# Ledger of designs, part 115: peptides against a protein of PDB entry 2QAS

Target 1, 120 residues: chain A of PDB entry 2QAS
Amino acid sequence: PPEDLMQYEAMAQDALRGVVKAALKKAAAPGGLPEPHHLYITFKTKAAGVSGPQDLLSKYPDEMTIVLQHQYWDLAPGETFFSVTLKFGGQPKRLSVPYAALTRFYDPSVQFALQFSAPE

## One batch from the design tools (peptide; made by RFdiffusion4, then SolubleMPNN)

Design b2_p27_8_s2 (from b2_p27_8, 8 letters changed)
Fold by OpenDDE base, seed 5:
Structure b2_p27_8_s2 (fold): chain B 120 residues (1-120), chain A 27 residues (1-27)
Amino acid sequence: as target 1 above (120 residues)
Amino acid sequence: SSIGPAPTEEELALAREQTRALAEELI
């Protein structure tokens, strides 16, 4: 096919990543997500900028899905990445995930899904 | 509504496992 010099696909991907950022900002606002909304977020664990406990990331060498519903704290959605505290094995762990590392976003309450390309 | 493919079965299975684990922790 002809070359897309406008890079529309990339622009569309960036716009859709903006949806995730906006959703996380809603989740971080006072009152949190409106019931029954909750989020499944999948990301490449080896993508640039991903940060977290070594033991946890070693358990998920490719992709990891986190659930933002009941057990999350200090959600901080920045402009290029978000951070959140989750409990694993009863211990709080801080994760930092660039939006560019995301591969999947899903809200089961309304069956809203997004897929993204991310570095392998 | 969905834009692009829905989550894979593997992704959903992992999510369900975490959901189950969270539920078990809450009870």
Scores: peptide ipSAE 0.071, ipTM 0.625, DockQ to the pose 0.036
Fold by OpenDDE base, seed 2:
Structure b2_p27_8_s2 (fold): chain B 120 residues (1-120), chain A 27 residues (1-27)
Amino acid sequence: as target 1 above (120 residues)
Amino acid sequence: SSIGPAPTEEELALAREQTRALAEELI
């Protein structure tokens, strides 16, 4: 088989991560996501660039799944990472997650699912 | 990365728990 010097798989992976970024940008836009769309996002909590309260990250030492549906604030989808405020125990917690740290992305409303390999 | 199966029940359970907890905090 011929050698792929174009690295198409890597390009495809980048494009798929771009879907997550684009979806989050839609979620952050005025009016939020069109109902009934909502997002389940799973990420490696120890991945480089992940930041948040120690108590929260300690509770989820490997992976954490967050839901962006009814209760999220100040969603800021950047070019390489997104940040969002969620409430845990009644307290707002700010999370910052690089797209590279994601392992799963899911929209149950249309059963759209993506899986990613993420660095530890 | 690729189109793949839905999150595991464990992942969904955690997410649902978060949702439940948040909902309870609002009540």
Scores: peptide ipSAE 0.088, ipTM 0.640, DockQ to the pose 0.033
Fold by OpenDDE base, seed 3:
Structure b2_p27_8_s2 (fold): chain B 120 residues (1-120), chain A 27 residues (1-27)
Amino acid sequence: as target 1 above (120 residues)
Amino acid sequence: SSIGPAPTEEELALAREQTRALAEELI
């Protein structure tokens, strides 16, 4: 078969990452996600572009999963990464995660799941 | 629908830990 110079497979995979971005934008809108929807987002903590407090990231040296349901603040879904504030040890912790760092996306309310390959 | 495996138990455990930590900040 002829060479695919368009890289359609990669584009399709990126489109699936776009689902996560779109879902996060819904979550960031006023009122948040419609009940009972909530998001489990797993990412490689050492992936390029991941930023957060050293103590938190060192606690999860490979992957960590964050839950976006009711206990998160200042969710800011950008075009290439999202940031969110979670509280640990009495302190707000800001995480910034590129969509490329994601490995899992899951909404238990409707059992919708996505898996991604994420380079470190 | 699902595309690929759901999160592993380890991933869910990490999520639960964070949830617990966040919940503890509320009390």
Scores: peptide ipSAE 0.086, ipTM 0.641, DockQ to the pose 0.033
Fold by OpenDDE base, seed 1:
Structure b2_p27_8_s2 (fold): chain B 120 residues (1-120), chain A 27 residues (1-27)
Amino acid sequence: as target 1 above (120 residues)
Amino acid sequence: SSIGPAPTEEELALAREQTRALAEELI
């Protein structure tokens, strides 16, 4: 088959990652997400730019999922990555995740789902 | 990439499993 020199697949993924960024910006605004919206976000824990507590990331060597509904604090959606504080075992943990590391985005309230290919 | 307003049953099952896993981490 002919070679795609335009890399349309990558362009499409970048555009769809923009949806995640926009959704997180809504979540970070005063009042948070409009009820009943909430977000499941899955990412590759070993992707470049991912950071967090060593013990937490070691527990999830491939992928992990976070839920943004009730138990999240200090959500900061940047242009290339977002950071958020979540509780694991009752302990607050700060995570920083590039949008490029995402593999899944899901809002159960309206059954909106996105899946991405992320670097290994 | 995949996009849709209606996830598959497999995607829903994965979401439910991940919810359970996260709940266990909160205890």
Scores: peptide ipSAE 0.039, ipTM 0.607, DockQ to the pose 0.040

Design b2_p27_8_s3 (from b2_p27_8, 8 letters changed)
Fold by OpenDDE base, seed 1:
Structure b2_p27_8_s3 (fold): chain B 120 residues (1-120), chain A 27 residues (1-27)
Amino acid sequence: as target 1 above (120 residues)
Amino acid sequence: SSIGPAPTAEELALARAQTAALAAALI
């Protein structure tokens, strides 16, 4: 087979991260996600650009999954990362996650799932 | 609360399959 010097497969995989970004933008819109849609987002906690409470990130040294259904605030889906306020132990904490750090996206309401490779 | 469980084997399999199917448009 011919040699692919463009790395199209990698490009396509990275493009699929755009689905997560788009979904988060829908979630951030007024009214939030249409019921019963909700999002499970898994990311590498040690990936570059990940920012959050130290105790939480230390507790999950590899990957962490957050749930965006209820009890999230100020979801801000940027172009390269998203940030969101979540309550951990009753305390609001700001979490910032680059899309490049994502390893899984899942909407159980329709069983839509994506898996990504992320830098360790 | 806002921390979800780690993905199950079934979820990973589904995620891998769906990701591959979507990317398969290159072929």
Scores: peptide ipSAE 0.224, ipTM 0.803, DockQ to the pose 0.710
Fold by OpenDDE base, seed 3:
Structure b2_p27_8_s3 (fold): chain B 120 residues (1-120), chain A 27 residues (1-27)
Amino acid sequence: as target 1 above (120 residues)
Amino acid sequence: SSIGPAPTAEELALARAQTAALAAALI
């Protein structure tokens, strides 16, 4: 087969991170996600640009999975990162996560899953 | 809860398979 000098497969792999951003933008729109869709998002807690409460990040020193279904607030999906308010220890805490820090995206309602390599 | 468990081996296998399929070149 002919040599692919454009590296289209690598481009497509990188583009799949855009699915997460698009899904989060849908989730942040008025009315949220259409039921029964909900999102499991896993990320490296020590990745560059990740910020959040010290006690939460200390409890999950490698990876953490957040569930966006019923108990999240003020989801703000930007172009390079998203932020969201989560309840931890009974208190609302703000978490900011670059899309580059993500390692897994999963919607159990339709069994749609993506995996990404994320640097520390 | 807003915090979920780590992904299972089965979920990771599904994620790898779907990611690979979506990024595959047509021959």
Scores: peptide ipSAE 0.235, ipTM 0.811, DockQ to the pose 0.657
Fold by OpenDDE base, seed 4:
Structure b2_p27_8_s3 (fold): chain B 120 residues (1-120), chain A 27 residues (1-27)
Amino acid sequence: as target 1 above (120 residues)
Amino acid sequence: SSIGPAPTAEELALARAQTAALAAALI
């Protein structure tokens, strides 16, 4: 088959990252996500721009999956990254994750799923 | 916990399928 020099799949994935951003903006709005929607978000912990507690990121050296359902605070979906506060071992921790670091987005309530290639 | 379980094979398969479907729908 002919070589795709346009790299259409990559462009499509970039467009679909916009869905994640939009979903997070909905989640950050007053009242949060409408029940029963909730989000499983997986990202490469060593990707450029990922930041958080060293101990936490060390525990998940490859990928980390966070759940945005009942226990998340101060979700701030920016233009290039989002940040959120989650509790780990009872302690609130702030994570900042570029959208480019995402590898999976999933809403089990409606079985909506996206998978992405994430450069490190 | 706010940390979710590792994705299942089924979830990953669905993710790949739906990603492809959505991408194709944009054309």
Scores: peptide ipSAE 0.029, ipTM 0.537, DockQ to the pose 0.718
Fold by OpenDDE base, seed 2:
Structure b2_p27_8_s3 (fold): chain B 120 residues (1-120), chain A 27 residues (1-27)
Amino acid sequence: as target 1 above (120 residues)
Amino acid sequence: SSIGPAPTAEELALARAQTAALAAALI
């Protein structure tokens, strides 16, 4: 088959990752997401740039899913990664996740789903 | 609206467990 020198698939994937970034920016705005919207975000825990508590990440050696609905703080959606504070065992933990590490994005309120292929 | 398959049962279960843990922390 013809060679795609335009790399359309990569461009499309990049654009879709932009949706996640935009959604997180909305979530980070004052008042948070409009009810009942909330986000399930799954990412490869061993992907480059992922950082967080060792005890937490070691618990999920492959993938981890976080939910952004009511209990999250200081959500900071940057250009290449986002960071957020979540409580685990009652203790606040800071996670930093590159958008490139994402494998799933889901908003159950409207059943909106995105899937991404993240590096192993 | 969906572009790709929905989250797996494992992913949803993990998120649910996290939610439960977060809720417990509020008690």
Scores: peptide ipSAE 0.083, ipTM 0.639, DockQ to the pose 0.033

Design b2_p27_8_s4 (from b2_p27_8, 9 letters changed)
Fold by OpenDDE base, seed 3:
Structure b2_p27_8_s4 (fold): chain B 120 residues (1-120), chain A 27 residues (1-27)
Amino acid sequence: as target 1 above (120 residues)
Amino acid sequence: SSIGPAPSEEELALARAQTAALAAALI
Protein backbone atom coordinates (compact mmCIF):
# COMPACT_ATOMS: atom_id res chain seq x y z
CA PRO B 1 0.00 0.00 0.00
CA PRO B 2 1.04 3.61 -0.51
CA GLU B 3 3.24 5.08 2.21
CA ASP B 4 1.58 7.78 4.30
CA LEU B 5 4.26 10.40 4.80
CA MET B 6 1.72 12.77 6.33
CA GLN B 7 1.03 10.38 9.24
CA TYR B 8 -2.69 11.09 9.18
CA GLU B 9 -3.53 8.34 11.66
CA ALA B 10 -1.27 9.92 14.26
CA MET B 11 -2.83 13.31 13.60
CA ALA B 12 -6.30 11.86 14.11
CA GLN B 13 -5.19 10.17 17.32
CA ASP B 14 -3.82 13.45 18.65
CA ALA B 15 -7.04 15.22 17.78
CA LEU B 16 -8.99 12.67 19.81
CA ARG B 17 -6.63 13.19 22.75
CA GLY B 18 -7.74 16.79 22.48
CA VAL B 19 -11.24 15.66 23.41
CA VAL B 20 -9.91 14.40 26.74
CA LYS B 21 -8.11 17.67 27.37
CA ALA B 22 -11.22 19.67 26.58
CA ALA B 23 -13.39 17.46 28.80
CA LEU B 24 -10.98 17.87 31.71
CA LYS B 25 -11.00 21.63 31.26
CA LYS B 26 -14.78 21.54 31.57
CA ALA B 27 -14.43 19.40 34.70
CA ALA B 28 -11.97 21.89 36.19
CA ALA B 29 -14.30 24.85 35.73
CA PRO B 30 -16.38 26.12 38.66
CA GLY B 31 -19.17 23.70 39.41
CA GLY B 32 -17.37 20.82 37.74
CA LEU B 33 -18.95 18.59 35.14
CA PRO B 34 -22.65 18.98 34.47
CA GLU B 35 -24.60 16.18 36.11
CA PRO B 36 -24.67 13.28 35.41
CA HIS B 37 -21.42 13.44 33.44
CA HIS B 38 -18.35 11.89 35.04
CA LEU B 39 -15.09 10.47 33.74
CA TYR B 40 -13.16 7.22 33.93
CA ILE B 41 -9.57 7.72 32.82
CA THR B 42 -7.08 4.89 32.36
CA PHE B 43 -3.35 5.42 31.87
CA LYS B 44 -0.05 3.55 31.80
CA THR B 45 1.56 4.11 35.20
CA LYS B 46 5.08 3.61 33.83
CA ALA B 47 4.69 6.02 30.92
CA ALA B 48 7.12 8.91 30.69
CA GLY B 49 5.95 11.91 32.67
CA VAL B 50 3.56 10.06 34.97
CA SER B 51 4.06 11.17 38.57
CA GLY B 52 2.44 10.09 41.82
CA PRO B 53 2.92 8.30 45.14
CA GLN B 54 5.41 5.46 44.88
CA ASP B 55 3.25 3.09 46.90
CA LEU B 56 0.24 3.71 44.69
CA LEU B 57 2.09 3.38 41.40
CA SER B 58 3.82 0.24 42.66
CA LYS B 59 0.44 -1.28 43.44
CA TYR B 60 -0.61 -0.71 39.83
CA PRO B 61 2.55 -1.37 37.79
CA ASP B 62 0.82 -1.50 34.40
CA GLU B 63 -2.37 0.55 34.17
CA MET B 64 -4.55 2.50 36.54
CA THR B 65 -8.06 3.89 36.25
CA ILE B 66 -9.20 6.98 38.12
CA VAL B 67 -12.70 8.39 38.48
CA LEU B 68 -13.57 12.05 38.26
CA GLN B 69 -17.06 12.31 39.67
CA HIS B 70 -17.60 13.28 43.32
CA GLN B 71 -14.17 12.85 44.91
CA TYR B 72 -11.51 14.85 43.08
CA TRP B 73 -9.81 18.14 43.94
CA ASP B 74 -7.56 20.76 42.36
CA LEU B 75 -7.91 19.41 38.85
CA ALA B 76 -5.41 21.27 36.70
CA PRO B 77 -5.59 20.40 33.00
CA GLY B 78 -2.50 21.72 31.28
CA GLU B 79 -1.59 21.62 27.63
CA THR B 80 0.45 18.41 27.75
CA PHE B 81 -0.60 16.86 31.06
CA PHE B 82 -3.17 17.17 33.82
CA SER B 83 -2.81 16.89 37.57
CA VAL B 84 -5.44 16.05 40.15
CA THR B 85 -5.80 15.21 43.83
CA LEU B 86 -7.63 12.00 44.68
CA LYS B 87 -8.11 10.04 47.88
CA PHE B 88 -6.78 6.55 48.41
CA GLY B 89 -7.24 4.97 51.80
CA GLY B 90 -8.68 8.26 52.94
CA GLN B 91 -5.48 10.14 52.15
CA PRO B 92 -5.13 12.76 49.42
CA LYS B 93 -2.67 11.86 46.66
CA ARG B 94 -1.50 14.07 43.81
CA LEU B 95 -1.26 12.50 40.37
CA SER B 96 0.24 14.04 37.24
CA VAL B 97 -0.57 12.33 33.95
CA PRO B 98 0.50 13.30 30.43
CA TYR B 99 -2.28 12.97 27.89
CA ALA B 100 0.09 10.78 25.90
CA ALA B 101 -0.03 8.20 28.71
CA LEU B 102 -3.78 7.67 28.42
CA THR B 103 -5.19 4.39 27.14
CA ARG B 104 -8.90 4.81 27.90
CA PHE B 105 -11.43 7.59 28.37
CA TYR B 106 -15.06 6.91 29.28
CA ASP B 107 -18.15 8.88 30.27
CA PRO B 108 -20.82 6.38 31.41
CA SER B 109 -23.60 8.96 31.38
CA VAL B 110 -23.61 9.04 27.59
CA GLN B 111 -21.59 5.87 26.98
CA PHE B 112 -18.83 7.80 25.23
CA ALA B 113 -15.58 5.84 25.05
CA LEU B 114 -12.17 6.46 23.53
CA GLN B 115 -9.20 4.12 23.36
CA PHE B 116 -5.61 5.20 22.77
CA SER B 117 -2.23 3.64 22.17
CA ALA B 118 0.22 4.76 24.82
CA PRO B 119 3.97 4.37 25.30
CA GLU B 120 5.30 1.34 27.23
CA SER A 1 -10.99 6.05 14.83
CA SER A 2 -10.16 5.45 18.49
CA ILE A 3 -13.76 5.24 19.64
CA GLY A 4 -14.12 1.91 21.35
CA PRO A 5 -16.09 -0.20 23.80
CA ALA A 6 -16.83 0.61 27.42
CA PRO A 7 -14.17 -0.18 30.04
CA SER A 8 -13.79 -3.76 31.19
CA GLU A 9 -14.62 -4.89 34.70
CA GLU A 10 -10.90 -5.09 35.34
CA GLU A 11 -10.42 -1.44 34.45
CA LEU A 12 -13.38 -0.47 36.61
CA ALA A 13 -11.96 -2.47 39.51
CA LEU A 14 -8.89 -0.26 39.47
CA ALA A 15 -11.13 2.76 39.84
CA ARG A 16 -12.73 1.23 42.94
CA ALA A 17 -9.40 1.53 44.71
CA GLN A 18 -10.06 5.25 44.82
CA THR A 19 -11.77 6.29 48.05
CA ALA A 20 -15.49 6.76 47.49
CA ALA A 21 -15.11 6.02 43.79
CA LEU A 22 -18.21 4.63 42.15
CA ALA A 23 -17.90 1.98 39.49
CA ALA A 24 -20.17 2.46 36.51
CA ALA A 25 -22.50 -0.34 35.57
CA LEU A 26 -21.96 -1.76 32.11
CA ILE A 27 -25.03 -2.44 29.99
Scores: peptide ipSAE 0.093, ipTM 0.650, DockQ to the pose 0.045
Fold by OpenDDE base, seed 1:
Structure b2_p27_8_s4 (fold): chain B 120 residues (1-120), chain A 27 residues (1-27)
Amino acid sequence: as target 1 above (120 residues)
Amino acid sequence: SSIGPAPSEEELALARAQTAALAAALI
């Protein structure tokens, strides 16, 4: 097959990452996600730009999935990454995740799923 | 919030199918 020098596949994947960004922006809006929508977001914990509690990230050396449903705070979906506060062991922890680190996005309420390739 | 479960084979299959479908619409 012809060589794709435009990298259309990669561009399409990046566009699909925009869906996650948009969904998070909706989640961050007043009132949050409309019930029963909730988000499973999986990301490579060792990807560049990922930030969070060392013990937590060490526990998940490859990938980690967070759930945004009811108990999340200060969701801040930026242009290149999002940050969110979640409780682990009853303690609030701040996570920062670049969209480029995402490997999975899933909303089980409507069975909407996206899968991405992310650098290690 | 909570740590989600590892993706199931069902979820992965769905993700692959939907990703392909959506990507095809963009190209």
Scores: peptide ipSAE 0.028, ipTM 0.549, DockQ to the pose 0.714
Fold by OpenDDE base, seed 4:
Structure b2_p27_8_s4 (fold): chain B 120 residues (1-120), chain A 27 residues (1-27)
Amino acid sequence: as target 1 above (120 residues)
Amino acid sequence: SSIGPAPSEEELALARAQTAALAAALI
């Protein structure tokens, strides 16, 4: 087939990254997500702009999946990245993840999934 | 509705690294 010089797939992915941002903004609002909605978010840990505890990121050198359901704090969805505090091994840790680093978004409650191609 | 496959067992295992209640997901 002829090559797509419009790059429609990339444009669609960028638009769908907006869905993740919007969902996180809903999650960050008072009251959080409407039950039973919750989020599994996967991202490339070595992607530009990813920030967090070195011990945690070293444990997951490729991708890391976090769940936003019962235990997350200070979710701050910015325009280009979001940050959130989660507990790992009982210790609160702050993660900062650019939306461009995301590879997967999933809400099991309604089986809604998005997959993204993310550069390292 | 989904664009992409259901989460893998690996993804679920990574999520379980959190100190948090687990949620069921269809694989």
Scores: peptide ipSAE 0.098, ipTM 0.649, DockQ to the pose 0.047
Fold by OpenDDE base, seed 2:
Structure b2_p27_8_s4 (fold): chain B 120 residues (1-120), chain A 27 residues (1-27)
Amino acid sequence: as target 1 above (120 residues)
Amino acid sequence: SSIGPAPSEEELALARAQTAALAAALI
């Protein structure tokens, strides 16, 4: 088959990761996401750049899914990663996740889904 | 609009581990 010198697949992947970043920026804005939108975000816990409480991450050795709905604080969507505070067992935990570590993005309110390949 | 499958039940279960998290999704 013809060689893709444009690397369209890579460009598309980058663009789609940009959707996640943009969505998180909307979520971080005053007032949060417009109802009824909320986000399910799945990521590889062992991916480079992922950081958080050891006890929490060790509980999910492969992937972890977090939900940004009504109980999240200090969402900070940076250029290459986002950080957010969530409660697990009533305790606030700070997570930092590179966009490159994401494997799934989903907004059930409109059934919008994205799937990504993430390195280990 | 979907460019991938919806979250699995396992993924939803992980989300429910969050305090006061509502793991409601249309699959």
Scores: peptide ipSAE 0.065, ipTM 0.636, DockQ to the pose 0.046

## One batch from the design tools (peptide; made by RFdiffusion4, then SolubleMPNN)

Design b2_p28_1_s1 (from b2_p28_1, 11 letters changed)
Fold by OpenDDE base, seed 3:
Structure b2_p28_1_s1 (fold): chain B 120 residues (1-120), chain A 28 residues (1-28)
Amino acid sequence: as target 1 above (120 residues)
Amino acid sequence: SAAAALAAADAAAAAGPGRYSDTDADSL
């Protein structure tokens, strides 16, 4: 097959990651997400740049899914990563996740789904 | 509750490794 020197597939993937970033910025705005929208975000816990509680990341060494609807606080969507406080077993935990670590994004309210290739 | 049931359905739809953060329905 012809060689793609433009790396279009990678560009398209990055563009779709931009959708997640944009969605998170909406979620971080005053008032949060417009109901009934809510986000399920899956990421590789061992991906470069992922930061969080040692116990939590050890418990889920491969991937984990977080939910952004009501039980999230201090969402900070940066340009390369986002951070958020979530409850796990009733205890607040701070996570920092690069967009590059994402493997899945889903909004059940409108059945919008995205999948991404992330480093193993 | 209805909210909990919906959350469970959403969790199933999320697929992957599953939802590990606390249930959002707990806030309703």
Scores: peptide ipSAE 0.198, ipTM 0.693, DockQ to the pose 0.049
Fold by OpenDDE base, seed 2:
Structure b2_p28_1_s1 (fold): chain B 120 residues (1-120), chain A 28 residues (1-28)
Amino acid sequence: as target 1 above (120 residues)
Amino acid sequence: SAAAALAAADAAAAAGPGRYSDTDADSL
């Protein structure tokens, strides 16, 4: 088969990661997401740039999923990563996740899903 | 409850069980 020197699939994936970034920026706006929209975001916990409490990351050494509906605070979607405060077992934890670490994005309210390849 | 079941269904559709941050129900 012919070589794809343009790497179109990678370009498309990067563009779709931009959808996640844009969605998070909407979630970070005053008033949060428009109901009933809410986000399930799955990422590889050992991916480069992922930061969070050691106890939390140790509990989920491969992947974890965070939920952004009501129980999230100080969502800060940057250009290459986002940070957010969430609760785990009632305890607030700050996470920093590069968009490149994402493996899945899902909004159940409209059944919108994206899947991504993230480095091991 | 029906609400809890619905939330669980959403979570299951998103990823494997047990790998989630606290939900709204967890805070009630």
Scores: peptide ipSAE 0.199, ipTM 0.687, DockQ to the pose 0.043
Fold by OpenDDE base, seed 1:
Structure b2_p28_1_s1 (fold): chain B 120 residues (1-120), chain A 28 residues (1-28)
Amino acid sequence: as target 1 above (120 residues)
Amino acid sequence: SAAAALAAADAAAAAGPGRYSDTDADSL
């Protein structure tokens, strides 16, 4: 088949990562997401730029899914990464996740799903 | 029903890999 020198698939994936960023910005706004919307976000824990508790990242060396619905704080969706505080075992932990590290995005309330290729 | 469909969607999401935060995991 013809060789795609434009890398359209990569462009499309980057555009769709923008959907996640936009959704997180909505979630970070006053009042949060409109109910019943909530977000499942999966990312490669070893991807470049991922930052978080060493024990957590070591325990889940491939992928990790976080849920943004009830227990999250200080959601900060930046231009290249987002950060959020979540509780694990009752302890608040700060995660920073580049959008490039994402492999899955899902909103069960409307069954909206995205999948991404991510480097590891 | 719509409620059943949403519950199924939540369950499907919960089947994903990795860790969930405390309270949200309790709701799954």
Scores: peptide ipSAE 0.177, ipTM 0.672, DockQ to the pose 0.039; fails the geometry check
Fold by OpenDDE base, seed 5:
Structure b2_p28_1_s1 (fold): chain B 120 residues (1-120), chain A 28 residues (1-28)
Amino acid sequence: as target 1 above (120 residues)
Amino acid sequence: SAAAALAAADAAAAAGPGRYSDTDADSL
């Protein structure tokens, strides 16, 4: 088949990353997500722009899945990345994750899933 | 426990590499 010079697949992926951003903005709103919605977010820990505690990122050098349901704080969804505080072994840790680093988004309450290709 | 069962069900459905933050279901 002919080469796609319009890069439609990349454009479609970017549009779908917008869904994740919008969902996180809803999660950050007062009252949080409407029950029973909650979010499983998987990302490449070595992707450009990912920031967090050295011990945590060293422990999980490839991918990590976090859950936004009950145990998260100070969710700040920006235009290109989001930040959130989660507990690991009882200790609060701050993560900053670009939307471009995401590889999977899932809401089990409605079985809604998205998968993405993420650069290193 | 009910919390453990919920976490396991969600994790299986998510089909990801695993949850590494503290379990949300523990707060139930």
Scores: peptide ipSAE 0.195, ipTM 0.691, DockQ to the pose 0.038

Design b2_p28_1_s2 (from b2_p28_1, 12 letters changed)
Fold by OpenDDE base, seed 3:
Parts: C-alpha cells; structure tokens; sequence
Structure b2_p28_1_s2 (fold): chain B 120 residues (1-120), chain A 28 residues (1-28)
C-alpha cells in the first residue's frame, strides 16, 4: 500500500485522546458528570509518566482500570495528563496518568467506547 | 493482549464513608 507520509492514523488517535481529555474536564467541573454518565478508564501502569502508589502499581503490573462516577476527588485534567484521588483499601491515593498511557475509554451509560494503542 | 484489571469498581457507587474503589475488582 502507498506510504502515508501524513500519519493520519496517528493524528486521528491523538484527536480521540482529546475526547477523553474533554470528558474528564466535564467530569472535573462543579457537579461532576451528568447522571448517568460515568467513565471507565484503562491505562498501562508501566507507561512513562504514570505515577501512583507503589503497592497499587505492583498489584496491577500491566493494565489498570479505574471508574469515575461518584467516589473520586480532586480530578485535575491537564493538557498532557490527568490526576485523580481514589480510595484503595479505604485510603486515598493519588494517580497521575498521561493520556498517552490510555488503552481504553468507556461510558457504559451510552455504550461509548474508545481504544488506543499504548506502549507495551 | 492481556485483559485489563478493573481496580476501581467501587467508585461507581454513591459516595460513602468507607467504600474503596478496589474492593470489587474485576477483569475486562
């Protein structure tokens, strides 16, 4: 097949990562997401820039899925990564996840799903 | 590819004083 020098697929993937960022910005707004919307976010835990509790990342050495609906705090969607506080074992933990580390985004309320290629 | 591990299923529950997001983890 002809060589794609424009790298359209990569551009499209990056644009779709922008959907996740936009959704998280909505989730971070006052009042949170409009019910019944909620977000399942899957990411590679060993991807560059991922930060979190050592015990948690050790427990999920490949991929981890978090859900943002009611029990999340201090969601901060930056331009290249987002951070959020979730409770694990009853203890609040801060996660920082680059959008480039994402492998899946899903909103079950409307069955909206995105998949991304992330570094293995 | 390996199945993703759902680690924060409890976060879908209404906010409460003790429920942890990793309590009912699953695989996707």
Amino acid sequence: as target 1 above (120 residues)
Amino acid sequence: SAAAALAAADAAAPAGPGRSVDSDEDSL
Scores: peptide ipSAE 0.039, ipTM 0.638, DockQ to the pose 0.060
Fold by OpenDDE base, seed 5:
Structure b2_p28_1_s2 (fold): chain B 120 residues (1-120), chain A 28 residues (1-28)
Amino acid sequence: as target 1 above (120 residues)
Amino acid sequence: SAAAALAAADAAAPAGPGRSVDSDEDSL
């Protein structure tokens, strides 16, 4: 088949990344997500722009899955990345994750899933 | 890529430390 010079697949992925951003903005709103909605987010830990504690990121050298449900703080969904505080081993850690680093988004409450190709 | 490990199980648990109340193998 002919080569797609319009890059439709990339455009579609970008559009779907917008869904994740919108969902996170809802999660960041007062009161959080409407129950029972909650979000499993998987991302490449070595992707450009990913930031967090060295000890944590070294523990998950390829991909990491976090869940936003009951215990998350200061969720800040920006236009290109989001930041969130989660507890690891009882200690609060701040993560910053570009939307481009995401590989999976899942809301089990409605079995809604998205998968993405993420650069290293 | 390989299946990613769930990093912050506490985030899925109710207030206080504990295991995630939502167990979904597809997301673990």
Scores: peptide ipSAE 0.059, ipTM 0.648, DockQ to the pose 0.047
Fold by OpenDDE base, seed 1:
Structure b2_p28_1_s2 (fold): chain B 120 residues (1-120), chain A 28 residues (1-28)
Amino acid sequence: as target 1 above (120 residues)
Amino acid sequence: SAAAALAAADAAAPAGPGRSVDSDEDSL
């Protein structure tokens, strides 16, 4: 088959990663997401730029899914990564996740799903 | 991509009568 020298699939995925970024920016606005919207975000824990507690990341050596719904703090969607504070076992933990590390985005409220190829 | 483990922790659980959702403000 013809060789795609334009790398259209990569460009398309980058564009769709922008949807996640935009959704997170909405989630970071005052009042959070409009109910009942909430976000399941899956990412490669070993991807470059992923940062978080060692014990937490060690539990999930491949992929990890977080939920942004009821309890999240300091959601900061940057241009290349987002950071958020979540409580694990009652303890606040800070996660920083590059958008390039994402493998899945899902909003169950409207059954909107995106899948991405992410480096490991 | 293989199946991902859900690590929702408290994020998926209701925070009592009030929502504990934060914006881009400092909460810690």
Scores: peptide ipSAE 0.055, ipTM 0.608, DockQ to the pose 0.073
Fold by OpenDDE base, seed 2:
Formats: sequence, C-alpha cells, structure tokens
Structure b2_p28_1_s2 (fold): chain B 120 residues (1-120), chain A 28 residues (1-28)
Amino acid sequence: as target 1 above (120 residues)
Amino acid sequence: SAAAALAAADAAAPAGPGRSVDSDEDSL
C-alpha cells in the first residue's frame, strides 16, 4: 500500500486534540460549563509531561479518568497542556496533563466522544 | 485500551461535602 508521507491521520488527531483544548477553555470560563455538559478525560499517567502527586499517579500506573463537572478549581488550559485542581479523598490535588497524553474525551450529556493514540 | 479507572468522582458531586470514589470501572 502507498505510504502516507503527509501523515494525515496524525494531523487529524492533532486537530481533534484542539477540540479538547477548546472545550476546556469553555470549562475554564467564569460560569463554567453550560449545564448539563461535563467532561470525562482519560490520559496515560506515565506519558511525558504528566505531573501530579506521586501517591495518586502510583495508584493509576496506566490510565486514569477525571471528570470536570461540579467540583474543579483553577482550570488552566494552556497551549500544550492543561492543569486543574481536583479533590481526592477530600484533599485538593493539582494535576498537569499534556493534550498529547489524552486517550479519551467524553461528554455524556450529548454523547460526544473522542479517542486518541497516546505514546506508550 | 484497558479500562480506565475513574478518579476524583467527587468532582461530579454537587458543591458541598462529599467523598471521592475511586474505581477501576471504565468511564463510559
């Protein structure tokens, strides 16, 4: 089969990662997400650039899913990564996740789903 | 991919007191 020197699939995937970035920027707005929208974000915890508490990341050695709905603070969607404060066992923890680490994005309110290939 | 464990389930709870629920269940 002919080889794709343009890497169209990778371009498309990167474009779709932009959808996640844009959605997070909406979530970071003062009023938050418009109800009933909420976001399930899955990422590889060992991907380059992922940062967070060691105890938390050790608990999820492969992938973990976070949800942005009611209780999230200081959501900061940057150009290459986003950071957010969430509570785990009642304790606030700061996570930093590159968009390249994402494997799944889902908004149950409208059944919108995206899947991504993240580096192993 | 393998089932992704849900973390920070309290983020889905209404504002106020609550507890986090960690599970190995897929979010979908």
Scores: peptide ipSAE 0.055, ipTM 0.649, DockQ to the pose 0.047

